# Peptides against a protein of PDB entry 5TDY: the designs that were tried, part 77

Target 1, 88 residues: chain A of PDB entry 5TDY
Amino acid sequence: EKKIDGRRKAAVLLVALGPEKAAQVMKHLDEETVEQLVVEIANIGRVTPEEKKQVLEEFLSLAKAKEMISEGGIEYAKKVLEKAFGPE

## One batch from the design tools (peptide; made by RFdiffusion4, then SolubleMPNN)

Design b2_p27_5_s3 (from b2_p27_5, 10 letters changed)
Fold by OpenDDE base, seed 5:
Structure b2_p27_5_s3 (fold): chain B 88 residues (1-88), chain A 27 residues (1-27)
Amino acid sequence: as target 1 above (88 residues)
Amino acid sequence: LEELLEEVKKLPAEEIAEIIKELLASD
């Protein structure tokens, strides 16, 4: 798995969200941060499906950790199985 | 990927922004 810096992760996410949702998100960020992200988005170049998947999965993991959403999905299922039957 | 994205889109914009702030505060 390739290393992705935080700035790029944010840019990938915002592009994936689409202009309307991305705009709503950026309204909650300070001006300097918005400018930074706009630059990153402008220079985002190619985003592979693998990179997009990696970013979205990490994002959802963080959201679940903060209890913003109910837990579920493949990754959660893996964690359940690992805790129940894994390392022993 | 589309299903993952839809899950993210369901989150409030403010909460997404908070996570972005965390991403920017890290590597």
Scores: peptide ipSAE 0.707, ipTM 0.943, DockQ to the pose 0.660
Fold by OpenDDE base, seed 2:
Structure b2_p27_5_s3 (fold): chain B 88 residues (1-88), chain A 27 residues (1-27)
Amino acid sequence: as target 1 above (88 residues)
Amino acid sequence: LEELLEEVKKLPAEEIAEIIKELLASD
């Protein structure tokens, strides 16, 4: 797993969402942030399936942690346990 | 991978934006 900065993660996500959903999301961001993300999207280059998967999985994990969606998923459960009790 | 994306797409746009803000503030 490679380290991805937050700006890159956001750009990958927005591109993955498609223009319609991405536009809806960006309506909730301030103008400066939108400009920043547009630049990141314009320079996104190649997005590998591995990178895309990593971003989406992290995003879902964050969403679940914030109780935005129902709990579920084996990998998420593993991460929760690791955070709560540490590696064994 | 497509299933993951569809799951993300089900989230309200406002909530997705909230997480994005956190991603941008974390670095």
Scores: peptide ipSAE 0.701, ipTM 0.944, DockQ to the pose 0.674
Fold by OpenDDE base, seed 3:
Structure b2_p27_5_s3 (fold): chain B 88 residues (1-88), chain A 27 residues (1-27)
Amino acid sequence: as target 1 above (88 residues)
Amino acid sequence: LEELLEEVKKLPAEEIAEIIKELLASD
């Protein structure tokens, strides 16, 4: 798993969302941030399926942690247990 | 990947933006 900086993560996500959804997201960001992200998107280059998967999974994890979504699943359950009790 | 993307798309734009702000702030 390669480390991806936050700027690139955001760009990968926005590209993955598609122009319609990405535009809606951008409306909630300040002008300077939008300009920054546009530059990142313009220079995103190639996004591998592995990178895309990594970004989306991390994003969903963050969304769940912030209680934006309430979903279960075995993998999420495992993470909860590990954080709560550590390896046993 | 498509399944993951659809899950992300279920979130409102404002909440996605909030996470993006956090990602950028952590740099």
Scores: peptide ipSAE 0.707, ipTM 0.944, DockQ to the pose 0.674
Fold by OpenDDE base, seed 1:
Structure b2_p27_5_s3 (fold): chain B 88 residues (1-88), chain A 27 residues (1-27)
Amino acid sequence: as target 1 above (88 residues)
Amino acid sequence: LEELLEEVKKLPAEEIAEIIKELLASD
């Protein structure tokens, strides 16, 4: 798994969400943050399916951890088990 | 992958923004 900085994660997410949903999200961010993210989006370049998957999984995990949504999903459950027990 | 995206899209925009703020605040 490749390291992705937070700024890029946000940009990848916003692009994945599409312009309509991304715009809704942007309305909840301060002006400086919006400007920052616009630059990141403009320079996002190539986004691989693997990177997109990684970002979406992390966002989903964060949302569940914050109890924004109910826990569930095969991949999430798999990650939970790996974190809890891992290789031994 | 599309299923993951749909799950994220189900979140309110405000809540997605809060997660983004956390990512941007992280070192």
Scores: peptide ipSAE 0.700, ipTM 0.943, DockQ to the pose 0.623

Design b2_p27_5_s4 (from b2_p27_5, 11 letters changed)
Fold by OpenDDE base, seed 3:
Structure b2_p27_5_s4 (fold): chain B 88 residues (1-88), chain A 27 residues (1-27)
Amino acid sequence: as target 1 above (88 residues)
Amino acid sequence: LEKLLEEVKKLKPEEIAEIIKEWLAEE
């Protein structure tokens, strides 16, 4: 897994959401941030399926951690155990 | 990927924006 900077993650997500949903999201950001993200989106270039998947999974992980969506599931439990005890 | 995206879209715009703000706050 390659590290993706925050600005890139945001741009990838916004593009993935589509123009309508992205616009709704950006209404909750300050003007300067919006302008910065628009530039980032304009220069997003190629987004691989792997990168897109990584961004979406990271987003969902954070959303679950913030209790925005329900947690649980076998995969989540597996990740929790991995973080708690490490691989062996 | 499409299923992951659909899960993301279930959140309210303000909730998605909150996560984005967290990403942008990274040093």
Scores: peptide ipSAE 0.735, ipTM 0.952, DockQ to the pose 0.662
Fold by OpenDDE base, seed 2:
Structure b2_p27_5_s4 (fold): chain B 88 residues (1-88), chain A 27 residues (1-27)
Amino acid sequence: as target 1 above (88 residues)
Amino acid sequence: LEKLLEEVKKLKPEEIAEIIKEWLAEE
């Protein structure tokens, strides 16, 4: 698994969201940050499915940790066990 | 991937922005 820097993660996420949703998100960022992200998006180049998956999974993990979304469910439990103990 | 993205999209824009801010604060 390749390490993705924070700026890249943000750009990948914003592109994945689509222009309308991305614009809504960026309204909550300061002007300087918006300008930085626009440059990152402009230079995003190729986004692989693997990279996109990593970004989305990390996002959802953080969102759950911050209690933005409900935790639980069998699939989530499986992921927790996999992270804690790895494959058998 | 589409299912993951749909889950992300369910969050409010301000909530998504909070996580982005954290990513941008990483060294």
Scores: peptide ipSAE 0.736, ipTM 0.952, DockQ to the pose 0.656
Fold by OpenDDE base, seed 5:
Structure b2_p27_5_s4 (fold): chain B 88 residues (1-88), chain A 27 residues (1-27)
Amino acid sequence: as target 1 above (88 residues)
Amino acid sequence: LEKLLEEVKKLKPEEIAEIIKEWLAEE
């Protein structure tokens, strides 16, 4: 796994969202930030599937941690237990 | 990837922006 800087993560996410959703998100950012992100997006270059996956997974992890969304399910339960008690 | 993206899209724009702000605050 490669470390991705915050600016890059944001750009990758916004591009992945598509222009309509990205525009809605951008409305909640200050003008200076928008300008910076536009530059990042314009120069995003190649985005590998691995990088995109990493960004989306990190986003969802943060969203869940902030209780923006709930997941549940067996896989999530396994993660919780693993964090709580560790491997045998 | 598409499934992950669809989950992201379900969030409100403000919620997505909040996380982006945090990413941009990183050194």
Scores: peptide ipSAE 0.734, ipTM 0.953, DockQ to the pose 0.681
Fold by OpenDDE base, seed 4:
Formats: sequence, C-alpha cells, structure tokens
Structure b2_p27_5_s4 (fold): chain B 88 residues (1-88), chain A 27 residues (1-27)
Amino acid sequence: as target 1 above (88 residues)
Amino acid sequence: LEKLLEEVKKLKPEEIAEIIKEWLAEE
C-alpha cells in the first residue's frame, strides 16, 4: 500500500463526492483552505481504483473512530478484543 | 467502491469537513 499525503487524500475524496456534496463540504472550510484544495483538485490527474478505495476506507475508519457512524459486527468485535487483551 | 462512497455521503458536510481538516494538518 502506497502512502498518500493529506492534501491528496482530501482532493481524491472531494472529487469522489461529486460537485454538489463537495461544495457543501467546502462551505465548512476557510477561504484559504478552499483555494488550496481547488488547486489540488485541478492537478489531481489520474486516480486509480486502489487509491480511491484506500482514501475512502481511511475516511470511514476515522469517521467510525470519531463515533460519527456506528460500527458493529464480527470484524469490529475482533478489533475490540484485540485492544482489550492484546495479540497474545 | 460505490458502496463505500455512499456510506461516506451519509455523513453531514461538517463531519466530512472535520476529517478533511485533519488530513490537511498532517505533516
């Protein structure tokens, strides 16, 4: 897995969201940040499916960690157990 | 990928912006 810088991740996400949703999101960012992101979007070039998947999954992981969305199921349970008792 | 994207879109714009801000703060 290749490391993606934060600016790139943001640009990939915003493009993936589409212009309508992206515009709504950017209203919550300061003017200078918006300008910077517009430049990043303009220079985004090619986005591979792998890169897009990586960005979206990282986003969802962070969103769940911040309790913006709930997470459950066997995979989450496994994470909880690992945190509680370690890999031993 | 579409399923992942739809899940992201369910969040409020301000919530998405919060995570973007954190990404932009990375060194």
Scores: peptide ipSAE 0.733, ipTM 0.952, DockQ to the pose 0.697

Design b2_p27_6_s1 (from b2_p27_6, 8 letters changed)
Fold by OpenDDE base, seed 2:
Structure b2_p27_6_s1 (fold): chain B 88 residues (1-88), chain A 27 residues (1-27)
Amino acid sequence: as target 1 above (88 residues)
Amino acid sequence: LEKLLEEVKKYSPEEIAEIIKELLASE
């Protein structure tokens, strides 16, 4: 697994969401942050399937950990257990 | 990947923005 900086992760996520959803998201960010993200998106270059998968999975992990949506699932529960107690 | 993206899209723009802010926070 390659390390991806936060700025890159955000850009990958926004591009994956599509312009309409991404625009809605950025309306909740400060102007300076939006400008930074636009630059990151403009210079995003190639996004590999592996990178995209990694970003989306990390997003879901963070969002679910914050209990933003009361939606879990067997796969998430499995990941939580693995992180807490290691592979068994 | 499409299934993952659909799961992500279920979150509101505000919720996604909160995660974005976290991603952008200095470590």
Scores: peptide ipSAE 0.721, ipTM 0.949, DockQ to the pose 0.689
Fold by OpenDDE base, seed 1:
Structure b2_p27_6_s1 (fold): chain B 88 residues (1-88), chain A 27 residues (1-27)
Amino acid sequence: as target 1 above (88 residues)
Amino acid sequence: LEKLLEEVKKYSPEEIAEIIKELLASE
């Protein structure tokens, strides 16, 4: 797994969301941040499936850790166990 | 990947923005 800096992660995420939702997200960021991200997006170059997967997974991890959306049940519990102990 | 993206899209623009802020605040 390659290391990705935060700026790149954000850019990959925004590109993955598509222009419409990305624009909505940008409305919640300060002008300086928006300008920064626009530059990052413009220079994003190639985004591999692996990189995209990594970014999306990290997003979900962070979002769930912050309990933005509460998710439970067997499926989520399973994911927790898999991450905690791996395939034992 | 498509399923992951669908999950991400469930979050509001504001919620996504908060995570982005966190990413940008990271090392």
Scores: peptide ipSAE 0.723, ipTM 0.950, DockQ to the pose 0.683
Fold by OpenDDE base, seed 4:
Structure b2_p27_6_s1 (fold): chain B 88 residues (1-88), chain A 27 residues (1-27)
Amino acid sequence: as target 1 above (88 residues)
Amino acid sequence: LEKLLEEVKKYSPEEIAEIIKELLASE
């Protein structure tokens, strides 16, 4: 796994969402942040499938950790247990 | 990847924005 900075992660995510959804998201960000992200998107260059996968999975992990959407599942349960008790 | 993207799209724009803010704050 390659390290990706937060700014790039956000850009990859927004590009993956498509312009319509990305625009909706940006309405919830301040002007400075929007400008920053637009620049990042403009200079995003090549996005590999591996990078895209990494970003999307991290997003889902963070979103579920915040309990934005109530979802169960074995995989999620495993993550919860590992955080609570460490690797077993 | 398409399935992952579809899962992401299930979140509202506001929810996605909150995660983005977190990503940017982690710099």
Scores: peptide ipSAE 0.723, ipTM 0.951, DockQ to the pose 0.731
Fold by OpenDDE base, seed 5:
Structure b2_p27_6_s1 (fold): chain B 88 residues (1-88), chain A 27 residues (1-27)
Amino acid sequence: as target 1 above (88 residues)
Amino acid sequence: LEKLLEEVKKYSPEEIAEIIKELLASE
């Protein structure tokens, strides 16, 4: 899959969330980070469905790995099994 | 994608911000 830098990922995520939710998220970031992300969002250009999917799935993987919400998920389950037992 | 987005939105703004910080600190 295509490589996406962290700055781009964050911008894609925030745009996907919508302005209200994104604003709430931004309140938990420091001023410099907010300024950085605003620039990234302003220059985000076109976000493909594939890119959006990649970012959202990575977010969910990271969030579930931190056990913020224990919801499982097929792809996450696959990763757990792969890490635990290796590929078949 | 909409289903994925709905799952993401279940996390609190604070939790999402935490992940964003990690994304920005990525190698």
Scores: peptide ipSAE 0.722, ipTM 0.950, DockQ to the pose 0.711

Design b2_p27_6_s2 (from b2_p27_6, 7 letters changed)
Fold by OpenDDE base, seed 5:
Structure b2_p27_6_s2 (fold): chain B 88 residues (1-88), chain A 27 residues (1-27)
Amino acid sequence: as target 1 above (88 residues)
Amino acid sequence: LEELLEEVKKYSPEEIAEIIKELLAAE
């Protein structure tokens, strides 16, 4: 995996969400953070499918780890077991 | 990717913002 900084991840996520959803999200962020993210979004350039996939999957992993939604799913469960006990 | 995106969109704006804050934090 390519290393993606947090600012880039957030920008990719917001762009992926679309303008309306992204706007709703940004209402929950402080003014300085919003300004920073707007700059990142403006300079996001090209987002590869691999990068987008990586960001979305990381988001889901973090969200599910926090049990924000009880929809962990089989794939998440597999990841949990892998991290806890290894692939076998 | 579309399936992943739809999963992400199931979270509320507030919940998504919480994760973004963590992404931006030096944790």
Scores: peptide ipSAE 0.723, ipTM 0.949, DockQ to the pose 0.667
Fold by OpenDDE base, seed 2:
Structure b2_p27_6_s2 (fold): chain B 88 residues (1-88), chain A 27 residues (1-27)
Amino acid sequence: as target 1 above (88 residues)
Amino acid sequence: LEELLEEVKKYSPEEIAEIIKELLAAE
């Protein structure tokens, strides 16, 4: 697993979300942060499936740890358990 | 990956922004 800096993670996440959702997200960030992220997105280059997977999984881990929403999550929970303790 | 992305998209823009703030602050 390669280390990804926070700025890169955010850019990968925003690109993965698509322009509409990403725009909605950035409305909740300060102007300077938005400008920085736009630059990161512009220079994102290639995003490997492995990198994308890593970023999305980390997001879900952080979001669920904060208990932001109470809906679903069974499939992700299964994946977490499988990764941590094996297929069975 | 598509399943993961769909799960991420279930969070509100505000919730996603909060996580992004954490990612940026961790540096």
Scores: peptide ipSAE 0.722, ipTM 0.952, DockQ to the pose 0.682
Fold by OpenDDE base, seed 3:
Structure b2_p27_6_s2 (fold): chain B 88 residues (1-88), chain A 27 residues (1-27)
Amino acid sequence: as target 1 above (88 residues)
Amino acid sequence: LEELLEEVKKYSPEEIAEIIKELLAAE
């Protein structure tokens, strides 16, 4: 596993969401942040499946910790642990 | 991966933006 900068994580997330969803998200960010993210997206280069997975899982972890959506919390945690440590 | 992405997309644009702000603030 490689260390990913926060700015790159955000860029990977936005690219994964697709242009329409990403545009909706960026409307909730300040102008300076948007400019920064546009640069990151433009220079994102290759995004591996492993990197994408890492970013999406971290997002879900953070979002669930804030209890934005409580749906499937236990099941998700179970799947994460299963992937991290393998089956018993 | 696609399953994870679909779960992420369930969050509103505003909620996703808040998480992005956290990611950027961690630097």
Scores: peptide ipSAE 0.724, ipTM 0.951, DockQ to the pose 0.674
Fold by OpenDDE base, seed 1:
Structure b2_p27_6_s2 (fold): chain B 88 residues (1-88), chain A 27 residues (1-27)
Amino acid sequence: as target 1 above (88 residues)
Amino acid sequence: LEELLEEVKKYSPEEIAEIIKELLAAE
């Protein structure tokens, strides 16, 4: 897939979360970062299903790697197996 | 995608913000 920079990933993630949740998330970011992300969101343009999928999966990978909460989920399990053993 | 999104939404706003900070600090 195409390379997505960090700022783009964050914007896609926030848009996917929806306005309410995104707003709550932004309360934990510094003002300058919030302003930057708002601009990114405003100019996000089209977000393909593939891009959205990639961002969400990357988020889950990072979040679970940090063991923020218990791991699980069918999609994550599939991803783990895919990376570990491939299509075999 | 809906399942993935539901998984993501299980994280608190603070936890999500932590990951966002990492995304912005990297690359």
Scores: peptide ipSAE 0.724, ipTM 0.952, DockQ to the pose 0.695

Design b2_p27_6_s3 (from b2_p27_6, 9 letters changed)
Fold by OpenDDE base, seed 5:
Structure b2_p27_6_s3 (fold): chain B 88 residues (1-88), chain A 27 residues (1-27)
Amino acid sequence: as target 1 above (88 residues)
Amino acid sequence: LDELLAEVEKYSPEEIAEVIKELLASE
């Protein structure tokens, strides 16, 4: 799995959400951060399905770890197990 | 991917922003 820069992860996420939802999200970020993300989005280039999947899964993992929504999920469960017990 | 995105969209813009801040805190 390729390492993705945090800024790129955010950009990929925002692009995946679509312009309307992305705009709503960015209203909760400071001006400098918004400018940074706009640049990243403008230069995002090609986003592979693998990269998109990776970003969305990481988002869900982080969101669930913060207990924003407790719905579970296969990928989240896998990560929980990996951190708890390792690959073994 | 559509199913993953659907799960993401269940979160509010504010909640998504909080996670983005977390992503940006790394690198």
Scores: peptide ipSAE 0.711, ipTM 0.947, DockQ to the pose 0.707
Fold by OpenDDE base, seed 1:
Structure b2_p27_6_s3 (fold): chain B 88 residues (1-88), chain A 27 residues (1-27)
Amino acid sequence: as target 1 above (88 residues)
Amino acid sequence: LDELLAEVEKYSPEEIAEVIKELLASE
């Protein structure tokens, strides 16, 4: 698994969401952050399916850990742990 | 990937933004 910095993760996520929803998301970010992300998106280059998968999975992990949506959170957390440490 | 994206899209723009803030957070 390749290391992806947070800035790139955010850019990959926003690109995956599409410009319309990405714009909606950015309305909740400060101006400096938006400028930063726009630059990252502009220079995103190639995004592999593997990288996209990694970013989306991490997003879901973080989102569920924060219990933004409680549905299936515990089970998803278990899956994350299993993938992180493998079965005993 | 389609399933993953569908799951992501269940979150509101505000919720997604909060996670992005976390991704951008540093030590």
Scores: peptide ipSAE 0.707, ipTM 0.944, DockQ to the pose 0.661
Fold by OpenDDE base, seed 3:
Structure b2_p27_6_s3 (fold): chain B 88 residues (1-88), chain A 27 residues (1-27)
Amino acid sequence: as target 1 above (88 residues)
Amino acid sequence: LDELLAEVEKYSPEEIAEVIKELLASE
């Protein structure tokens, strides 16, 4: 895994979401943050499948962690472990 | 990747924004 800057991660995520969804996300961010991300997106260059995969997986991990009290978090963790190390 | 993206799409724009804020918290 290559270390990716947080700003770039956000840009990769937004590009992956598509312009319509990304725009909706941006509505929940302050103006300065939006301007920053627009610049990052404009200069994102090439996004490899590996980088995209890494960013999406990290997003899901963070999102699940923030919603640990919600159902599905444990199952997600189990799926990750199974894929990484095999089933119990 | 399509499967991963599909999972991401299940989150609301607001929820996605909150995670993005966290990614940018090192500013």
Scores: peptide ipSAE 0.707, ipTM 0.946, DockQ to the pose 0.642
Fold by OpenDDE base, seed 2:
Structure b2_p27_6_s3 (fold): chain B 88 residues (1-88), chain A 27 residues (1-27)
Amino acid sequence: as target 1 above (88 residues)
Amino acid sequence: LDELLAEVEKYSPEEIAEVIKELLASE
């Protein structure tokens, strides 16, 4: 597993979502952030399957931890934690 | 990966943006 900075993670996520969904997401970001992310996306280069997987899993982990949606979140977060830190 | 992406897409654009803001705020 390689360290990925937050800017790169965001860019990978947006590219993975596709242009239509990514545009919807970016409407909720400030202008400066949008400009920053556009640059990151433009210079994203190659995204490996491993990197993409890592970013998507981290997103889900963060989203579940925030309890943004009901049902399924707690179970996923639990699985992520168990895999990351091992069983007691 | 398709399964993971499907799970991500269940979140609203606003919710996804919240997580992105957190990613960008991290050191």
Scores: peptide ipSAE 0.707, ipTM 0.946, DockQ to the pose 0.708

Design b2_p27_7_s1
Fold by OpenDDE base, seed 5:
Structure b2_p27_7_s1 (fold): chain B 88 residues (1-88), chain A 27 residues (1-27)
Amino acid sequence: as target 1 above (88 residues)
Amino acid sequence: PTPEEIWEKVVEAASKLFLEEVKELLK
């Protein structure tokens, strides 16, 4: 997968959520960050299905890592073990 | 904040507010 800049990932997620929900998310960010993201969104250009999927999948992964999601998962479990003890 | 820090903050906020909605986007 292609490496995506953090600001870009954030912009992709916010655009995917739509302006109303994106606005609510940004209320949790500092003013400077909001300004940067607005610019990033304005210049987001085309978002491919692959890029969108990659961003959303990383979102889910991070949400699980931060224990925002208590659900298990085979793939997540594998990643945890891989990072902790290395691949075999 | 760094680009990665921005991303992490957005993830945190979005997961608290619209976790289910984002899951739906993943289908």
Scores: peptide ipSAE 0.744, ipTM 0.961, DockQ to the pose 0.650
Fold by OpenDDE base, seed 2:
Structure b2_p27_7_s1 (fold): chain B 88 residues (1-88), chain A 27 residues (1-27)
Amino acid sequence: as target 1 above (88 residues)
Amino acid sequence: PTPEEIWEKVVEAASKLFLEEVKELLK
């Protein structure tokens, strides 16, 4: 899995949501961070399907880890087990 | 904030506001 910069991950998610929803999300960020993300979005360039999928999957994984959602998943469960007991 | 902190904050906000929409994007 190719490691993606945190700002880029955020930009990919925000672009995927569209400008209206992205704006609502960014209301929860400080002004300086918003400005940085706007620049990142402006220079996002090509987003591959693989990159988009990776970002969205990581989003769901993090949301689950923070108990912001109540549903599970096979891939998430595997990652939890790997972190708890190491690779097997 | 660090790039990763930015990402985590975006995740927090987006999960509260548009969780179902993001799930649909992944389908």
Scores: peptide ipSAE 0.740, ipTM 0.960, DockQ to the pose 0.645
Fold by OpenDDE base, seed 1:
Structure b2_p27_7_s1 (fold): chain B 88 residues (1-88), chain A 27 residues (1-27)
Amino acid sequence: as target 1 above (88 residues)
Amino acid sequence: PTPEEIWEKVVEAASKLFLEEVKELLK
């Protein structure tokens, strides 16, 4: 799996959400961070389907890890194993 | 902030505001 810069991941997510929702998210960030992200978004260029999928999946994984969403433990564990080792 | 810290903060905010929307994007 290709490593993606944190700013890049954030930009991909924000662009995927659209400008109105992205703006609401950025209200929770400090001014300097917003400036960095605006530049990153402006220079985002092409976002491949693979990259977008990778970012969104990592988002959901982190949201679960931080208990921002709930999901059955067994089911989540299965997803982790599937991502780690792929289908058998 | 570091790139990773930026990502973490965006995840936190987006998950609180638009979690369902992001789930829909991933389908």
Scores: peptide ipSAE 0.743, ipTM 0.962, DockQ to the pose 0.627
Fold by OpenDDE base, seed 3:
Structure b2_p27_7_s1 (fold): chain B 88 residues (1-88), chain A 27 residues (1-27)
Amino acid sequence: as target 1 above (88 residues)
Amino acid sequence: PTPEEIWEKVVEAASKLFLEEVKELLK
C-alpha cells in the first residue's frame, strides 16, 4: 500500500461522495479547513481505483471505531485504546 | 490544522451523515 496524506484522503472521500454530500460534510468544518480542502480538491488530479478503495476502507475502519458498530471495528478500537492507555 | 486532523474531522462528519453511502461505494 502507498501511504496517503491526510488532506489528500479527505479530498478523495469528498470527491467520491459528490458535490452535494461533500458540501454537507464541509458545513461541519472550520473556515481554514474548508479552504485547505477546496484547494486540495481543485488539485486532486487523477484518483486511482486503488487509492479510492484504500481511502474508503480506512474511513470505514475509523468510523466503525468511533461509532462502535459491529462490522469489524473492534480490533481498531482496541488499538486506539492501547495507544492511549497501554495494553490491558 | 494538520493533514491528520483534517482527515479525522472529515471522517467524523461524514460518518455521522453518510456512513451507509460510503459502504455502498465499497460494494
Scores: peptide ipSAE 0.747, ipTM 0.961, DockQ to the pose 0.718

